# Ledger of designs, part 225: peptides against a protein of PDB entry 7RZF

Target 1, 358 residues: chain A of PDB entry 7RZF
Amino acid sequence: PFQEEHLKQLYKIVPIKDIRNLYVTFPIPDLQKYYKSNPGHYLGHLIGHEGPGSLLSELKSKGWVNTLVGGQKEGARGFMFFIINVDLTEEGLLHVEDIILHMFQYIQKLRAEGPQEWVFQECKDLNAVAFRFKDKERPRGYTSKIAGILHYYPLEEVLTAEYLLEEFRPDLIEMVLDKLRPENVRVAIVSKSFEGKTDRTEEWYGTQYKQEAIPDEVIKKWQNADLNGKFKLPTKNEFIPTNFEILPLEKEATPYPALIKDTAMSKLWFKQDDKFFLPKACLNFEFFSPFAYVDPLHCNMAYLYLELLKDSLNEYAYAAELAGLSYDLQNTIYGMYLSVKGYNDKQPILLKKIIEKM
Target 2, 358 residues: chain A of PDB entry 7RZF as posed
Amino acid sequence: PFQEEHLKQLYKIVPIKDIRNLYVTFPIPDLQKYYKSNPGHYLGHLIGHEGPGSLLSELKSKGWVNTLVGGQKEGARGFMFFIINVDLTEEGLLHVEDIILHMFQYIQKLRAEGPQEWVFQELKDLNAVAFRFKDKERPRGYTSKIAGILHYYPLEEVLTAEYLLEEFRPDLIEMVLDKLRPENVRVAIVSKSFEGKTDRTEEWYGTQYKQEAIPDEVIKKWQNADLNGKFKLPTKNEFIPTNFEILPLEKEATPYPALIKDTAMSKLWFKQDDKFFLPKANLNFEFFSPFAYVDPLHSNMAYLYLELLKDSLNEYAYAAELAGLSYDLQNTIYGMYLSVKGYNDKQPILLKKIIEKM

## One batch from the design tools (peptide; made by RFdiffusion4, then SolubleMPNN)

Design b2_p22_5_s3 (from b2_p22_5, 8 letters changed)
Fold by OpenDDE base, seed 3:
Structure b2_p22_5_s3 (fold): chain B 358 residues (1-358), chain A 22 residues (1-22)
Amino acid sequence: as target 1 above (358 residues)
Amino acid sequence: SSVRIILDIINNPDVKTGVSTT
């Protein structure tokens, strides 16, 4: 068990690779027996959220952080760690104290709102989707972020939690949140900027580091973290699929897209999946405008329009991604291309959101 | 690999905290 002398510590670590990382770690009780509730996953989902009002959104808006991961990791026998890890910008490396202040402000927001059963249900539903399709889905690049989050969970807990989120335990969520305090923090900053400023060498790998106590004034600053009005709980993820029915292959299914609608203003081509048998679809839209590329001004306006459209859709991007949906928007010489891909059940919702922003 | 090493440094309870309890 960590004693008080082991808490409130700062490690400055020299990496082999040119990386800038911050690890904010908290010793927590062993939660293995609570795998059915997985309170660490609940907190990791919220702390690691990338949507509007999230910790990452605010830290990224300041130019301090590129990526954020939150979750529980196995410790030694009888305890675990909750870890918040961020990829630091060069500017973020100068603002580590303020980054950690924002982490505690977000944690304070989670305490103020209390445990939300609907968030637990979303975690349950997302995990059920991930588990159900684990063997059928090729790791896509964004599964590396989820896999990054999953790398902070014990593989056994991930495998078990994917299937076995059964019990909402607000008491356990509050118990873990009560451990996420400045008085319990262990901080590591990883940067080559600490080269020649270290006084210790790790025995196993020869990693150079310095250990320092975090000043009491800094701890007190973090303890006095107020509610930052920029932090909000995520909205309900409307993109989580619930229907996984696979329609039978039609007898007249063509190996190529068939024209199923032909009008003066639109053509619709359809091909049924005859190979993968997944509850997924790819919707591709090509929009034709005679004005899109008529001259350089219209071309630039079409480009600017698409960038503004993408920016207006950022609020849905992360929620869609978590739910296994993606969209792509591109300028074409004829106008615009839109692609919506992923689980078919909630694609109409995402498509509607895109159209409402157009 | 690097992440594991870092986590081993910061999460090893046997890493002698240089806080001399005087």
Scores: peptide ipSAE 0.043, ipTM 0.673, DockQ to the pose 0.038
Fold by OpenDDE base, seed 2:
Structure b2_p22_5_s3 (fold): chain B 358 residues (1-358), chain A 22 residues (1-22)
Amino acid sequence: as target 1 above (358 residues)
Amino acid sequence: SSVRIILDIINNPDVKTGVSTT
């Protein structure tokens, strides 16, 4: 077990590759027995969230961080680690103390809001989706997040632990949050900028590093992390599918799209899936405007409109991706193209959100 | 992997720090 002397340590590590990473680690109790509640997954979901008001959103807005992963990792017998890992920009490397301050501000926000059963339910539902389709089609967006977590978890344990979310345990969430404190932190900064500034070599691989105590002033700064009003819990993910029914193939199903609606204002083509047999759909919309490409001014206005529309939809992008949905918007010579792809159950919700922003 | 090494450095209190060649 880590003693007090092992806490509040900073490691400056020289990588072989040109990478800039920050690891903020916390010793936590062994949570393996609590796999049914998986409080570390709950916290990892929130800390690693990418939506508005997330830790990553703020750190990206400052240009300090590109990516963020949060979660638990197995340690030796009797303890685990909670790890927050970020990919640092060159500027972010200069602001590590402030990045960690923001981490503690976000953690403080989680303490202030308390455990949320609806967040646990979303984790459960997302995990159920991932587990159900893991062997058929890996949702690309969920796999990117999992891939970050997979560097820390055995794939089998992640998938098993995720599927087994059955019990909401707010007490265990609070217990883990109580371990995510500055006095319990171990920090590693990985950068080539530490070359020639190290005094230790790792025995197995010859990795050069420096170990130093984090100054008490810095620890105190982190302990006094206030509530940052920019940090918010995510909104409920409305896009998580719950219906996975595959409709039977119609007897009259054509191998090509059939015209099923023809009006003065719209034509609708439909083709049933006869190949993949997944609860997924692709919706493609072509919008025609006689003004979209009349002159360079209208063309530029149409471009600006679409960029503004995309920006206005960015709040849904991460939630849609987590739920295995995607959208695409493009200018065409005739107007605009919209595509919505993924699980069919909540596609109408995403489509409605897009239309409401149009 | 480089990540594992980093994590071993950070997470193993018993990582025998090689003698600083100072």
Scores: peptide ipSAE 0.045, ipTM 0.661, DockQ to the pose 0.036
Fold by OpenDDE base, seed 5:
Structure b2_p22_5_s3 (fold): chain B 358 residues (1-358), chain A 22 residues (1-22)
Amino acid sequence: as target 1 above (358 residues)
Amino acid sequence: SSVRIILDIINNPDVKTGVSTT
């Protein structure tokens, strides 16, 4: 078990690669016996969320962090760790104490809101989708983000444990949250900036590092983390598929896209899936504008419009990705290209959101 | 991987820092 001497420690680590990372780790009890409720996954889902009012959204807005992952991991001697890992910007490396303060402010927000059964249900539904299609989806179809969260879990244990989400246990969520305190923290900062400033070498790989105690003043600053009004729980994910019905192959199904609508303003081609038999669709839209490439000004305006459109859709991007939906927007020589891909059930919702922002 | 090493440093309380306290 981690004793007091093992807590409130800072590790400054020299990487081989030019990377800047922060690891904020908390010793937690072994949660394997609680696989039916998986309180660590619940917390990882919220702490690792990328939507508006998330920890990552705020840290990105400060220019301090590029990516964030939160979750539980196996530890030594029947203990686990809860880990918050971030990719640091150059500026973020100078603000590590403030980044960790924001982490504790978000954790304090989770304590103040208490366990949410609807969030547990979304985790359950997402996991059921992932499990149902695990063997049917090409590994490339798992978004890098889901894979990133899954990297903290043995993929097999996550997917089996996630399928077994049966019991909402707010008491266990609160128990884990009670371990996510400054007095229990172990911090690692990974940066080449520590080269020549280390006094220890790791035995297996020769990694150079320094260990030091975190000052009591800094711990106290984190203990006094208040509610930050910028932090909010995520909204309900409207993109989670619930209908997985596969329509029968039509008798007149063509091996190639057939023109099913031809009008002065639109052409529509359709191809039914005859190979994969998945409840998925790919919607592709090409918009033609006679003004798109008339001159450099119109070209630049079309580019700017698309960038603004992408930025306006960022609020949906993460929720869609979690639900196995994706969209792509590109400028073309004739105008704009839009693609919507993934589970067909909620594609109309995502498409509507895109159109409402256009 | 570099990540595993970092996690081993952080997660192993018994990472023998070769400081032989004699």
Scores: peptide ipSAE 0.039, ipTM 0.661, DockQ to the pose 0.035
Fold by OpenDDE base, seed 4:
Structure b2_p22_5_s3 (fold): chain B 358 residues (1-358), chain A 22 residues (1-22)
Amino acid sequence: as target 1 above (358 residues)
Amino acid sequence: SSVRIILDIINNPDVKTGVSTT
């Protein structure tokens, strides 16, 4: 177990590769026995969220962070870590204290809102989908994984324990949130900018690092993290599939797309899946405009239009991705191409959102 | 402007439809 002397520490680490990373680590109790509620996954989902009002959205808007991952990691027996890991920009490397302040502001927002059962339900539903439609793993890798997790889960639950959430435990969520405090923090900054500024070498890999105590004034600044009005809980993910019904094969199913609608303004081709039998669809739209490529001005306008459209859709991108939906937008010499792929149930919702932004 | 929409609905996400634009 980490003693008080191991808390409130800053590690400056020299990487072999040219990378800039920040690791904000909190010692937490061993949550393994709570795998059915998985409070660390709940918090990781929210802290790692990429939608509007998320921690990542704010840090990206400032140009400080490219990516963010939040979640629990196994420690030694009897404790775990909660880790927030970010990929830093060059500018973000100069603003590490403020980045961590924003982390604590977001955590404070989570405390103020309290545990949300609907968020747990979304995590449960997403994990159930991921489990149900899990791709075939390589047998050797799969068996090795299962052999490893047999130490942690009952044999009867070993296949499902990593995926299936069963119990909403707001008390455990609050308990973990209570450990995500500045007084319990360990910070590691990974950057080549620390080369020649280190005084220690790690025994196993020879990694050069410097260890420093975080100043009490900085800890107090983080302890006094206010409710930043830019941080909001995510909205409900409207793209999570709930219907997985597979329609029966039509008697006259063609091996190729059949023209099922032909009008002056539209043609529609349809091919039913005869191979995979998944509740997934691919919707491809080709828009033809006689004006798209008439001259350089129209080409540039079509390009700018598509970039603006992509930007306007960015609010849905992460929620769609989490729900196993994707979209693609491309300029063509004839106009525009749109593709919507993934689970069929909520594709009409995503498509409607795209069309409303067009 | 008359926008002509071609809709291709395929239930298989892995089918690289080579839409031969004829």
Scores: peptide ipSAE 0.032, ipTM 0.489, DockQ to the pose 0.015

Design b2_p22_5_s4 (from b2_p22_5, 10 letters changed)
Fold by OpenDDE base, seed 1:
Structure b2_p22_5_s4 (fold): chain B 358 residues (1-358), chain A 22 residues (1-22)
Amino acid sequence: as target 1 above (358 residues)
Amino acid sequence: DAVREILDIINNPDVKTRVSTS
């Protein structure tokens, strides 16, 4: 158990690699018994969200952070950690206090909004999709994983317990949120900039570090984190598949793409999946323009157009990715290439969003 | 792996954590 003396600590760690990372960690109760509700996953989903109004979106907008991960991690027996980990820019390394302030502002927003059943339902649906269509794990890795989780789950649930959410428990979400406070924080900053400024050496790897108490004034600043109006809950993910019907193989199915439409303005090839039998599709579009590569100016304009288009689609990229959809946009010598891949059910929605931005 | 090591340093005041070189 972490006593008060173990809390509000800052660790400055010298890495071997040239990396800059921030770890904001909170001791939390052992949540293993609550696997059916998994409040840590709910919070990790929101804190780690990358959409508009997210913590990461704000930190990226300031040029301080590249990536963010939020979630629970196993600790020693009887407790866990909730961890927010960010990859820091050089500028972000100078603004660690402000980054953590924004973390607490986002957490405060989550408290103010309260637990959302629709967010839980999205997590449940995403996990169900991931479980149903999980890639075939290597047998040895899978058996070792199952053996490990047998200690935590009933035998009948072992195969599903990691993925299937069953119970919305707002009380447990609030309980975990109550542990995500400045008075309960342990911070680690990893940077080569601490070389020669450390006073301790880790026993196993010889990692140099310094431990210091976080000043009370800094803790108070974080405790007084206001509601930042830039932070918003995610919108509903419209890309989560709900229909997994696999159409029967057509009698005339060819091993190669067949030309199914031929017009003056378009050609369409189709191949049904005869191998994988997944509710997935790949949509590939090649757009031709006589102007795309006519001269350097037009080429640069086509490039700029595509970059602007990609930027305008960033609001959907993360939600699509979470739902198992992806898109790609590339310049070609003849024009533009678009690819949409993943679960077929919501591909038309993503495609429509792309076309509306074109 | 690197995350585990850093977390071990941070989360175990008495444990000299392995920093993953990966």
Scores: peptide ipSAE 0.042, ipTM 0.683, DockQ to the pose 0.069; fails the geometry check
Fold by OpenDDE base, seed 2:
Structure b2_p22_5_s4 (fold): chain B 358 residues (1-358), chain A 22 residues (1-22)
Amino acid sequence: as target 1 above (358 residues)
Amino acid sequence: DAVREILDIINNPDVKTRVSTS
């Protein structure tokens, strides 16, 4: 277990690779016995959230951080760590104290709101989806988010923990939140900018680093982290699939798309999946406008329109991605192209959101 | 590998015993 002398430490580490990273770590109790509730996963989901009002959204808006991962990690000697890891920009490297202040402001927001059963349910549902399709889907899309978490969890524990979310334990969530305090922090900054400024070498790998105590003034600043009004809990993810029924293959299913609707204003082609047998669909829409490519002005307006539309949909992008949905919007010489892909159950909801923004 | 090394530095309470002062 970490003693007081091991807390409130700052490590300045010289990497071999040209990377800029910040690790904010908190010693926490061993939570393995609580795998059915997994309070660390709940907190990791919120702290690592990328939607509006998230920690990452604010840090990106300031140009300080590119990516953020939050979660628990196995420790040694019967303890764990909760880790917040960020990829720092060059500017972010100059604002590490402020970045950590924002982390504590977000954690303070989580304390103020208290544990949310609906968030736990979303984690449970997302995990159920991931587990159900793990063997069927080559995890390319999930790999990026899970890959960040996988750096902290053994693949086996992520998979078992995800499947085993059964019990909402607000008491355990609060217990972990109580460990996420400035007095319990260990910080590592990884940057080549510390080259020649280190006084220690790690024995096993020869990693150069400097260790110093975090000043009490800085700890007090973090302890006095107020509620930042920019931080909000995420909205409910309405895109999480709940129906995974695969419809039987029609007897007259054609190997090519069949025209199922033909009107003056629309043509609809349909092909049933005869190969993959997944509860997924691909919706492709081509919109035609006689004005889209008539002159350079209209082309520029169509481009601007699409960029504005994409921007207006950013609020849904992360939630859709978490739920295994994606969309694409492109300008064409005839107008625009829209694609919606992923689990079929909630595609109509995403499509409706897109149409409402058009 | 580099990330593991960093995490080992951070996560080992006895790092002081494994560090040679240059």
Scores: peptide ipSAE 0.039, ipTM 0.654, DockQ to the pose 0.040
Fold by OpenDDE base, seed 3:
Structure b2_p22_5_s4 (fold): chain B 358 residues (1-358), chain A 22 residues (1-22)
Amino acid sequence: as target 1 above (358 residues)
Amino acid sequence: DAVREILDIINNPDVKTRVSTS
């Protein structure tokens, strides 16, 4: 267990590689016994969310952070860590205190909103999809993993325990949130900018670092983190598949795409999957415009249009990705190309969103 | 690899760090 002397610490670490990372870590109780509710996964899903009103969205808008990961990590016996890890920009490296302030503002938002059962249900559904359609693991790796898991889970649950959420436990979510406080924080900043400014060397790898106490004034600033009106809970993910029915192969199924619609303005080809038998589809659209490549001006306008379209779709991109949907938009010499891929159930919803923005 | 090393420093309070005697 971490004593008070181990808390409110800042580590400045010199990496071998040219990386800039921030690790904000919180000691939390061992939650392994609560795997059916997995409150750390719930919090990791929200803190690590990339949609509008997310922590990452705000930190990216400031140019301070490229990527963000939030979640629980195993510790030593009897405790875990909750970690928020960000990839820092050069500017973000100068604003670490402010980045952490925003983290605590987001955490404060989560406290104010309280645990949401619908968010838990989305996590449950996403995990169920991931479990159902997981790739076959390599036998040796899988066996070793299962052997490790057997120490923590009943034998009957070992295969599912990592994926199946069964119990909504708002009390445990609140308990973990109560540990995500400035008084419990351990911060590590990883940057080559600390070269020649360190006074310690790690014994195992020779990593150079400096350890400092975080000033009480900084801790107080983080403790007084107000609600930031830019932070919002995610909207419900409308792209999560619920129907996984695989339609039978049509008797007239061709090994190549067949023309199923031919009009003056459109041609549609279809090929049923005859190999994989997954509840997935790939929709490809080629749009033709006589103006797309007529001159450099029109070419640049078509490019700009597509960039604006992509930007307007960013609000859906992450939610779609989480749900196993993806889209791609490209300029062509004839116009534009659109691809929508993934689980077929919610593809019409994503496609509609794309078309509404066009 | 580098991430694991860093996490070990952060997550293990008992990481015997040698103070570089300047």
Scores: peptide ipSAE 0.033, ipTM 0.652, DockQ to the pose 0.038
Fold by OpenDDE base, seed 5:
Structure b2_p22_5_s4 (fold): chain B 358 residues (1-358), chain A 22 residues (1-22)
Amino acid sequence: as target 1 above (358 residues)
Amino acid sequence: DAVREILDIINNPDVKTRVSTS
């Protein structure tokens, strides 16, 4: 549907709010019929990944970007968009061309590595978890959503179609990657810095913008994107739960935490879930140190230690979050507090990673 | 809201896109 005149365009948009955003948009074929393989989700998962060697990690290291989202979005009939959206820093606003170059370097890395079945399997597993433990949506919203999707899916698949990946289709992944090219790009930059520099007004909201062709030199620069050795595929997410067994209620289950271990060095309280019956747990650890808050120096050292510890754990934070795990570390007047929450199956793995960094 | 507006600017001038509100 987009002709050449609609491609390689730059939009400079004035926001109402003080925001700085970059949207890199690619027209792609309608992928709705490929919902069982969902190649756009596969690519969105990788492009939007936040782990070591990700696009976001590199752009953050440059100080150019705060957040990144990648994925497919519905268009008009017969086409969709693949969009990479980033929140820009003030410095990043000056380096938009270089940011987009890094995007194409990452896309080139994905082409070079080719489709990975294990990544598809992780997406499948994550979606299965999300579907299985989806909170009950408000009936009215759910009914409206189902009614909308009935137009696209067989009735028997409507409830599952959005979540269940069934078919690994490397050919479709490659097909979408082939559309993620500089010659097929539409770029929007959103910043108040364009105020008074626009020549058009959007009809619906009165948003001021300027449209420009991207110079052929810039397009060529992006077409010649090399393999940046800093970009790596993510490692396998070790935190994805596989066991969802709910243990039976113990006969002596107390409504309050019971002291189950009392030693000179530790006390352990336990309460079984008697309300939600989810394969989730909350592990809370309070560490006591006689040196905690003895003086301002020790207090500051404890604070710095915890900040360094948090920083060292950032490599796991995203993978844990994707898998429905979280952790929290806080300073207390007596020492430190650690919590690990989420699906119980892989909590020991996350806890081990935390302890190894301590 | 802001994201929709931006996407409408990018996508609608040339193609009437129904932006699905997920």
Scores: peptide ipSAE 0.036, ipTM 0.678, DockQ to the pose 0.094; fails the geometry check

